# Peptides against a protein of PDB entry 4Z63: the designs that were tried, part 50

Target 1, 334 residues: chain A of PDB entry 4Z63
Amino acid sequence: LCLGMNDLTGNIPEDLFHLKRLNLLGIQENRLSGSLSREIRNLSSLVRLDVSWNLFSGEIPDVFDELPQLKFFLGQTNGFIGGIPKSLANSPSLNLLNLRNNSLSGRLMLNCTAMIALNSLDLGTNRFNGRLPENLPDCKRLKNVNLARNTFHGQVPESFKNFESLSYFSLSNSSLANISSALGILQHCKNLTTLVLTLNFHGEALPDDSSLHFEKLKVLVVANCRLTGSMPRWLSSSNELQLLDLSWNRLTGAIPSWIGDFKALFYLDLSNNSFTGEIPKSLTKLESLTSRNISVNEPSPDFPFFMKRNESARALQYNQIFGFPPTIELGHNN

## One batch from the design tools (peptide; made by RFdiffusion4, then SolubleMPNN)

Design b1_p12_2_s4 (from b1_p12_2, 4 letters changed)
Fold by OpenDDE base, seed 4:
Structure b1_p12_2_s4 (fold): chain B 334 residues (1-334), chain A 12 residues (1-12)
Amino acid sequence: as target 1 above (334 residues)
Amino acid sequence: SRPVVGLSSFDP
């Protein structure tokens, strides 16, 4: 049953929960309000539940133990409060959980040893506090993780060295400290292709450690951290780099010539730094800017990107990496 | 707090 993208108001009619054979309930992009009914537990055949982009409030009901076939739960952009209910945090069937842009709070706790099917987690833009959960790497299929805009004070856990499934990771604006430790840990994530760390590491030095290596890194975003240092030499070994944003830092020195050696680099933002010297001629030889082959089916993060060009600018949303125009931004370096 | 600018993955 798909009722999304309407102007429906009120709550879900209780009679809807009599549909024992219902596999898909999509009521997204409406004006539905009130609490999400615990009677969802009666939808024992449910595979997909999409209640996103509504006005739901209250706590998410703890009934997911009665939904053994549930693979997809989308609840982004609501007013949900409280934590992740225990049954949801222990769901063995769940593949995707999206609760981005809610008011969820407390410590983030997931029973990753039970969540054997979880491959995508989006909890960005919530009110979670405490530390990053050390047991996330125990979610053995977890590929996509957005935890941006929460208050995860401290550092990236050492356990994330074992996060082999991790491919797409955002921790933007989560009060993280110690970029050297974070990069030193995350380099062990051998499947990591997208790393977004914007608005962390206030005033720290970007490490130039030659031992750092991100072999499969395609997207690196570390904007607006007030980072000091220079263009890191270790990045030159990330031969698959497609998008680099180091804007709004305090990086100095020259832009190195090796920046033009990235065959797939189509988006470069080094703006609002203190780079000096000449623009390397090698940038004019970037193959991706002369002949871009875009694959529509190329794997991408499940979470959207948001671009704000300045403090007063409206944020632009990009749902796919290749949705970015080919860009070289080197402005505001002085 | 720092102004929100640049590329990120959180809602405005």
Scores: peptide ipSAE 0.467, ipTM 0.919, DockQ to the pose 0.914
Fold by OpenDDE base, seed 2:
Structure b1_p12_2_s4 (fold): chain B 334 residues (1-334), chain A 12 residues (1-12)
Amino acid sequence: as target 1 above (334 residues)
Amino acid sequence: SRPVVGLSSFDP
């Protein structure tokens, strides 16, 4: 049953929950309000539930133990409160959980040893507090993780060295500390291609340790962190780099010539730093900027990107990395 | 709080 993208109001009719053979319920992009009914438990054949972009409130009902076939739960952009219900946090069938842009709170706890099928998690823009859950690497299929705009004080857990499934990771604006530890841990994530750390760290030094290596890194965003230091030499070994944003920091020194050696680099933002010297001539030879053949069919993060060019600007949403225009921003430096 | 600018992955 697909009723998305309408002007539906009120609650879900209770009689809808008598549809025991229903595999897909899509009611996204409406004005549905009230609590999500506990009677969803009666939809025992449900594979996909999309209630996103509504006005739902209250706690998410703890009925997911009665939904053994549920693979996709999309509840982004609602008014849900409380925590992740225990049955959802223990779901062995769930592949994708998207609850971004809600009012969920408390400590984030997932039983990753039970969540054997979870591959995408979006809990960005919530009110979770405490520390990052150390057991996330136990979610052995977890590839896409957005935990941005929560209050996860402290450091990236040491256990994330073992997060082999991790490919796309955002912790933007999550009150993280110790960038050196974070990068030192996350370099062990052999499948990591996208790392977004914007609006963390409190004027820390960007590490220039030659022992750091991100083999498969395609997207690195560490904007607006007030980071000190220079362009990190370890980044020159990330030959697959496509997007680099280090804007709105306090980085100094020269822009190194190796920045032009990235064959796939099509988006570079080093603006609003304290870089000095000449613009490397190698930037004029970036193949991605001279060739029209950008492969549009690469896997991307499931979470959206948001660009704010300045404090007064509206955020622009980008659903894919390749939606960014080819860009070199070096403005507002010395 | 720090002004929100730059590229990120959280809803504004």
Scores: peptide ipSAE 0.464, ipTM 0.918, DockQ to the pose 0.924
Fold by OpenDDE base, seed 5:
Structure b1_p12_2_s4 (fold): chain B 334 residues (1-334), chain A 12 residues (1-12)
Amino acid sequence: as target 1 above (334 residues)
Amino acid sequence: SRPVVGLSSFDP
């Protein structure tokens, strides 16, 4: 049953929960309100539940033990409060959990040993507190992780050295500290292609450690951290780099010539720093900017990107990395 | 608080 993208109001009719053979329930992009009914437990054949972009409130019901076929739960952009229900945090069937842009709170706890199928987790823009869960690497299929805009004070856990499944990771605006430790840990994530760390590490030094290596890194975003230092030499070994944003920092020195050696680099933002010297001539030879055929079919993160060019600008949403126009921004360097 | 600017993955 797909009823998304309407102007439906009120709550879900109770009789809908009598549909025991229902595999797909999509009621996204409406004005549905109230609590999400516990009677969802009656939908024992449910594979996909999409209640996103509504006005739901209260706690998410702890009924996911009665949904053994549930693979997709989308509840982003609601007013949900409380924690992740125990049955949801232990779901062996769940492939994708999206609860972005809610009011969920408390310590984030997932039983990753039980969540054997979890591939995508989006909990961005919530009120989770405490530390990052050390057991996330035990989710052996977890590829996409957005934990942005939560209050995860402290450092990236050492256990994330073993996060081999991790490909797309955002921790933007999560009150994280120690960028040197974070990068030193995350370099061990052999499948990591996208790393977003914007609005963390306040006033720290960007490490220029030649021992750092991100073999498969395609997207690096570390904007608005007030980072000091220079363009990091270790980044020159990330030959697959497509997007680099280091804007709104306090980076100094020259822009190195190797920045133009990235064959796939189509988006570069180094604006609002303190870079000096000449613009590297190698930037004029970027193959990605001279060739018309950027292959649009590369895997992207499941989470959206938001670009805010300045303090007065509206944020622009980009659902795919390839939605970014080819860009070189070097402005506002003093 | 720092002004929200740059590329991120959180809802404005």
Scores: peptide ipSAE 0.467, ipTM 0.918, DockQ to the pose 0.908
Fold by OpenDDE base, seed 3:
Formats: sequence, structure tokens, C-alpha cells
Structure b1_p12_2_s4 (fold): chain B 334 residues (1-334), chain A 12 residues (1-12)
Amino acid sequence: as target 1 above (334 residues)
Amino acid sequence: SRPVVGLSSFDP
């Protein structure tokens, strides 16, 4: 049943939960309100539940043990409170969990040993607190992780050295500290292609350790951290780099010539720093800007990006990395 | 709070 993108109001009719053969319930992008009914438990054949972009409130019901076929749960942009229900945190069938932009709180706890199918987790823009869950690497299929805009104090866990499945990772605006430790750990994630760390590491030095290596890194975003230092030499070895944003920091020195050697680099933002010297001539030779053959079919993160060019600007949402226009921003370097 | 500027992955 697909009733998304309407102006539906009120609660879900109780009789809807008698549909025991229902595989897909999509009621997203409405004005549905109240609590999400526990009677969802009666939908034993449910594979996909999309209740996103509504006015749901209260706690998410602890009924996911009665949904053995549930692969997709989308509840982003609601008013859900409380934690992740125990049955959801132990779901062996769940592939994708999206609860972004809610009011979920407490410690983030997932039984990764039980969640054997989980490949995408979006819990961005919630009220989770405490530390990052050290057992996330035990989710052996977990590829996409958005934990942005939560209050995860401290550092990236050492256990994340073993996060081999991790490909897309956002920790933007999560009160993280110690960028040197974070990068030192995350470099061991051999499948890591996207790393978003914006609004963390307040006033720290961007490490220039030549021993750091991110072999498969395509997207690096570390904006608005007030980072000091220079363009990091270790980044020059990330030959697959497509998008680099280091804007709104306190980076100094010259923009190095090797920045133009990235064959796939189509988006570069170094604006609002303190870079000096000349613009490297190599930037004029970026193949991605001269040739239209950017492979549009590359895997992207499941989580959206938001661009805010200045304090007064509206945020622009980008659902795909390739939705960004080819860009070189070097402005506001003084 | 810091002004929200730049590219991020959280809802504004």
C-alpha cells in the first residue's frame, strides 16, 4: 500500500493493520500524527515500512520481533522520541534503518551480532549522547553510516580500525575530538570512500602525517572545524579523490601543486581559509573539469548532503555526490 | 554555537 506524498492527516486506521499479507506500507510525506501504532506487529509479511516525513511522535513501538521479513524501515523526519526499540536493535532481517531527523535520545545501542543484514544506518540529526558504539564494526555488512548531529563526545573508537565494511561515514557535527586519532583509526577502513567530519575537532591541527593513507577515499569533507595547519601531504596519495571540502578552517600555506593531479576531482572547496601564494597551474589541467566523462554511476552515500555557502544562505540538499556542480572554490583566503 | 556553514550531512 503506497499512500505517500499526499496531505493525509490524523492516525493510521486500525483496520489497516489487519492486512497480514502486506509487504510494503508507504505512508511517507503526509501529515500523519500521533504515536506509531503497536498494531504494526500484525503486518507479519511486511518487508518495507516507510513512515518518513510525517508528524509521528512518541516512542517507536517494540514490535520488530514480530516482523521477521522487515528489510527496510524508514522513519526519517518525524518527532520520534526515546531509544531504538530492543527488537529493532536486534533485527536479523533489517537491511536499512533510517531514523534521521527525529528526537531519539540516550545511548546508541545496536546488537550488531544479531543485525547480520544491516548495511545502511542513518541516525543523523537526533539527540543520541554518550560515546560512539564500539561494536559497530561487528555489523559485518554495515556499509553506510550517518551519525551526524548527535552528541557523541570523545574520540572515534579504536575498534573502528576493524570496520572493514564501512564505505560511507558521516560524523558531521557530533562533538568529536582528536582528529589525529580519528584519521589514524579510519585509515584502516579499507573500503572507506566517503568521510564527512564537518563541525568537529574545534581548533585542532589537521595532521600532516605522511604515514596516513586513505587508498579508496573519494569524498573528504572536513569543513568548519577551525582547523589549523596546511594542506596535508598524506591526501596526495588518495588518487581516487572526487570531492574535497576543507572550507571554513584556518588552514595556511600554499595550495600544493599535487591538488591538480587528482584525475577524478570535480569539486574542490578550500574557501574561507588563510591560504597564501599562487593558484597552482595544475588546477587548470583537472581532467574532470575538462572532460565530461565523469562516471555518474558510482555508488554514493545513502545519506544526504547539505551545503550552506554562508551564514545567511539557505542550505541546499544534495542526495547524490554527482549532484554537485563541478566547482573550484578558493575564495575568501586572506 | 558555531555558525553552520560549509558542506555537511546533517539536517539544517
Scores: peptide ipSAE 0.474, ipTM 0.919, DockQ to the pose 0.900

Design b1_p12_3_s1 (from b1_p12_3, 4 letters changed)
Fold by OpenDDE base, seed 1:
Structure b1_p12_3_s1 (fold): chain B 334 residues (1-334), chain A 12 residues (1-12)
Amino acid sequence: as target 1 above (334 residues)
Amino acid sequence: SSSWITTVEPEL
């Protein structure tokens, strides 16, 4: 049953939950309000639940133990409060959980040893507090993780050295500290292709340690951190780099010539730094900007990117990395 | 000049 993208109002009729053979319920992009009924438990055949972009409020009901086939739960952009219910945090069937842009709070706890199918987690823009859950690497299929815009104080857990499934990771604006430790840990994530750390590590030094290596890194976004230092030499070994944003920092020195050696680099933002010297001539030879054959079929994060021209500007949403326009932005340097 | 701040969440 797909009723998305309408102007439906009120609560979900309770009689809808009598549809015991229903595999897909999509009621997204409406004005549905009230609590999400616990009677969703009666939808024992449910594989996909999409309640996103509504006006739902209250706690998410703890009934996911009665939904043994549920693979997809989409609840982004609602007014949900409380935590992730225990049955949801223990779901062995769940592949994707998206609860972005809610009012969920407390300590983030997932039973990753039980969540054997979880591959995508979006909890961005919530009110989670405390530390990052150390057991996230126990979610052995978890590839896509957005935890941006929460209050995860402290450092990236040491356990994330073992996060072998991690491919796409955003921690933007999550009050994280110690970028040197974070990068030193995350370099061990052998499948990490996308790393977004914007609005963390305020005023720290970007490490220039040649021992750091991100073999498969395609997207690095570390904007608006007020980071000091220079262009990090370790980044030159990330031969698959496609997108680099280090804008709105306090980086100094020259832009190194190796920045133009990235064959796949199509988006470069180094704006609003304190870089000096000449623009590297190698940037004029970027194959990705000269050739029309950008491989459009590369895997992208499940979470969208948002770009703002300035702090007060409306964010532009990009659902795919390749949705970014080919860009070299070097403005507002010294 | 438009300096882009890239994130995965709209800063409200």
Scores: peptide ipSAE 0.246, ipTM 0.838, DockQ to the pose 0.634; fails the geometry check
Fold by OpenDDE base, seed 4:
Structure b1_p12_3_s1 (fold): chain B 334 residues (1-334), chain A 12 residues (1-12)
Amino acid sequence: as target 1 above (334 residues)
Amino acid sequence: SSSWITTVEPEL
C-alpha cells in the first residue's frame, strides 16, 4: 500500500493493521500525526515500512520482534522521541534503518551481533548523547553510517579499526575530539570511500603523518573545523580522490603540486583557509575537469549531502556526489 | 566559497 506524497492528516486508521498480508506500507510525505500505533505488530508480512516526512510523535513502539520480515524502516523527518526500541535494536531482518531528523535521545545502543542484515544506518540529526557505540563494527554488513549532528563527545572508538564493511561514514557536527586518533583508526577501514567529519575537532592540528593511508578514499570532507597545519602529505596516496572539502579551516603553507595529480578529482574546496604561495600548475591539468567522462553511476552514500552557506539556514541538497558541479575553490586564503 | 559540505540537514 503506497499512500506517500499526499496531504493525508490524522493518524493511521486502526483497521489498516488488519492487513496481515501487507508487504509494503508507504505513507511518507504526508501530515500524519500522533503516535505510531503499536498495532503495526499485526502486519506480520511487512517488508518495508516508510513513515518518513510526517508529523509522528511519541516513542517508536517496541514491536519489531513481531515483524520478522521487516527489511526497511524509514522514519526520517518526524517528531519521534525516546530511544531505539529494543526489538528494533535487535532486528535480524532489518537491512536499512533511517531515523534521521527526529528527536531520539539517550545512549545509542544497537545489538550488532543480532543485526546481521543491517547495511544502512541513518541516525543523523537526533539527540543521542554519550559516546559512539564501540560495537558498531560487529554489524558485519553495515556499509552506510550517518551519525551526524548528535552529541557523541569524545573520540572515535579503537574498535572501528575492525569496521571492514564501512564504506560511507558521516560524523559531521558530533562533538568529536582528537582528529589524529580518528584518522589513525579510520585508515584501517579498507572499504571506506566517503568520510565526512565537518564541524568536529575544533581548533586541532590536521595530522601530516605520512604513515596514514586511505586506499579507497573518494570523498573527504573535513570542513569548518578550524584545523591548523598544512595540506596533509598522506592524502597524496589516495589516488581515487574525487571530492575534497577542507574549507573553513586554518590551514597554512603552500597548496602542493600533487593536488593536481588526482585523475578523478572534480571538486576541490580549499577556500577560507590561510594557504600561501602560487596556485599549482598541475591543477590546470586535472583530467576530470577536462574530460566529461565522469561515471555518474558510481555507488553513493544513502545519506544526502548538503552545501551549507555560512549566512543562510538554506542548504542545497545533493543526493549523489556527482551532483556537485566541477569546482575549484581557492578563495579567501588570507 | 561561503559554503561547506555537510550531511547535517538544514534546520527547517
Scores: peptide ipSAE 0.477, ipTM 0.902, DockQ to the pose 0.815; fails the geometry check
Fold by OpenDDE base, seed 3:
Formats: sequence, C-alpha cells, structure tokens
Structure b1_p12_3_s1 (fold): chain B 334 residues (1-334), chain A 12 residues (1-12)
Amino acid sequence: as target 1 above (334 residues)
Amino acid sequence: SSSWITTVEPEL
C-alpha cells in the first residue's frame, strides 16, 4: 500500500493494521500525526515501512520482534522521541534504518551482534548524546552510517579500527574532538570511501603524518573546523580522491602540486583558508574536469549531502556526489 | 565568491 506524497492528516486508521498480508506500507510525505500505533505489530508480513516526512510524535513502539520480515524502516523527518526501541535495536531482519531528523534522545544503543543484516543506518539530526557506540563495528554488514548532528562528545572509538564494512561515514557537527586520533583510527577502515567530519575538532591541528593512509578514499569533507596546519601529505596517496572540501579552516602554506595529480578529482574546495603562494599549474590539467566521462555508476552514500555557500545560505541538497558541479574553489585565501 | 560548506545535514 503506497499512499505517499499526499496531504493526508490525522492518525493512521486502525483498520489498516488488519492487513496481515501487507508487505509494503508507504505513507511518507503526508501530515499524519499522533503516535505511531503499536498495532503495526499486526502487519507480520511487512518488509518495508515508510512513515517518513510526517508529523508523528511520541516513542517508536517496541513491536519489531513481531515484524520478522522487516528489512526497511524509514521514519526520517518526524517528531519521534525517546530511544531506539529494544526490538528494533535487536532486529535480525533489518537492512536499512532511517530515523534522520527526529527528536530521538539518550545514549545510542544498537545490538550489532543481533542486527546481522543492517547495512544502512541514518540517525542524523537527532538528540543522541554521550559517546559513539563502540560496538558499531560488530554490525558486520554496516556500510552506510550517518550520525551527523548529534552530540557525541569525545573521540572516535578505538574499536572503529575494526570497522571493515564501513564505506560511507558522516559525523558532521557531532561535537567530536581529537582529529589526529579520529584519522588514525579510521585509516584502518579498508572500505572507507566517504568521510564527512565537517563542524568538529574546532581549532585543532590537521595532522600531517605521512604514516596515515586512506587507500580507497573518494570523498573527504572536513569543512568549517577552524583547523590549523597545512595540506596534509598523507592525502596525496589517496589516488581515488574525487571530492575534497577543506573550506573554512585556518590552513596555511602552499597548495601542493600533487593536488592536481588526482585523476578523479572533480570537486575541490579549499576556500576560506590562509593558503599562500601560487595556484598549482597541475590544477589546470585535472583529467576529471576535461573528460565528460565521469562514470556515474559509482556507489554513493545513502545519506544526502548539503552544501551551503555560507552559514546563512540555504543548503542545496545533493543525493549523489556526482550531482556536485565540477568545481575548483580557492577563494578567500591570504 | 561562494565558499561552500559541505555537510550531511542542513545546519539550522
């Protein structure tokens, strides 16, 4: 049953929960309000539940043990409060959980040893607090993780050295500290292609440790951190780099010539730093900017990117990295 | 000149 993209109001009719053979319920993009009924437990054949973009409130009902086939739960952009219910945090069937842009709170806890099928987790823009869950690497299929815009004080857990499944990771604006530790840990994530760390590490030094290596890194975004230091030498070994944003920092020194050696680099923002010297001539030879054949078929994170021209500007949403216009921004340097 | 800040969530 797909009723998305309407102006439906009020609560879900209770009789809808009598549909025991229902595999897909999509009621997204409406004005549905109230609590999400616990009677969703009656939908024992449910594979996909999409309640996103509504006015739902209250706690998410703890009934996911009665939904043994549920693979997809989308609840982004609602007013849900409380934590992730225990049955959801233990779901062995769940592949994708999206609860972005809610009011979920408390310590984030997932039973990753039980969540054997979880491959995508979006909990961005919530009220989670405390530390990052150290057991996330136990989610052995978890590839996509958005935890942006929560309050995860402290450092990236040491356990994330073992996060072999991690491919796309955002921790943007999550009150993280110690960029040197974070990068030192995350370099061990052998499948990491996308790393977004914007609005963290305020005023720290960007490490220039030549021992750091991100072999598969395609997207690095560490904007608006007020980071000090220079362009990090370790980044030159990330030969697959496609997008680099280090804007709105306090980086100094020259832009190194190796920045133009990235064959796939189509988006570069180094604006609003304190870089000096000449613009590297190698930037004029970026193959990605001269060739139209950017292979559009590369895997992208499930979370969207948002680009702002300034703090007060409206964010532009990009669902894929290839949606970014080919860009070289070097403005507002000293 | 538009200085882009890339995030995964819109800053309010």
Scores: peptide ipSAE 0.232, ipTM 0.827, DockQ to the pose 0.624
Fold by OpenDDE base, seed 5:
Structure b1_p12_3_s1 (fold): chain B 334 residues (1-334), chain A 12 residues (1-12)
Amino acid sequence: as target 1 above (334 residues)
Amino acid sequence: SSSWITTVEPEL
């Protein structure tokens, strides 16, 4: 049953939960309100539940133990409060959980040893507090993780050295500290292709440790951190780099010539720093900007990107990395 | 431009 993209109001009729053979319930992009009924438990054949972009409130019901086939739960952009219910945090069937842009709170706890199928987790823009859950690497299939805009005070857990499944990671604006530790840990994530750390590490030094290596890094975004230092030499070994945003920092020195050696680099933003010297001539030879066929459908994160033009502007949403226009931004440097 | 990339949505 797909009823998304309407102006439906009120709560879900209880009679809808008598549909025991229902595999897909999509009621996204409506004005549905009230609590999400516990009677969802009656939908024992449910594979996909999409309640996203509504006005749902209250706690998410603890009924996911009665949904043994549930693979997809999308509840983003609602008013859900409380924690992740225990049955959801233990779901062995769940592949994708999206609860971004809610009011979920407390410590983030998932039973990753039980969540054997979890591939995508989006909990961005919530009120989770405390530390990042150290057991996330136990989610052996967890590839996509958005935890942006939560209050995860402290540093990235040491256990994330073992996060081999991690490919797409965002922690934008999550009150993280110690960028040197974070990068030192996350370099061990052999499948990490996308790393977004914008609005963290305020005023720290960007490490220039030549021992750092991100083999598969395609997207690095560490904008608006007030980071000091220079263009990090370790980044030159990330030969697959496609998108680099280091804008709105306090980086100094020259833009190195090796920045133009990235064959796949189509988006470069180094704006609003304190870079000096000449623009590297190698930037004029970027193959990605000279070749018309940037049609490589590469895997993108499940979470959207947002480009802010300024602090007061509405962010532009980009659902895919290749949605970004080919860009070289070097403005507002010295 | 004075832009930067993030994954943060505005709160409802």
Scores: peptide ipSAE 0.554, ipTM 0.914, DockQ to the pose 0.831; fails the geometry check

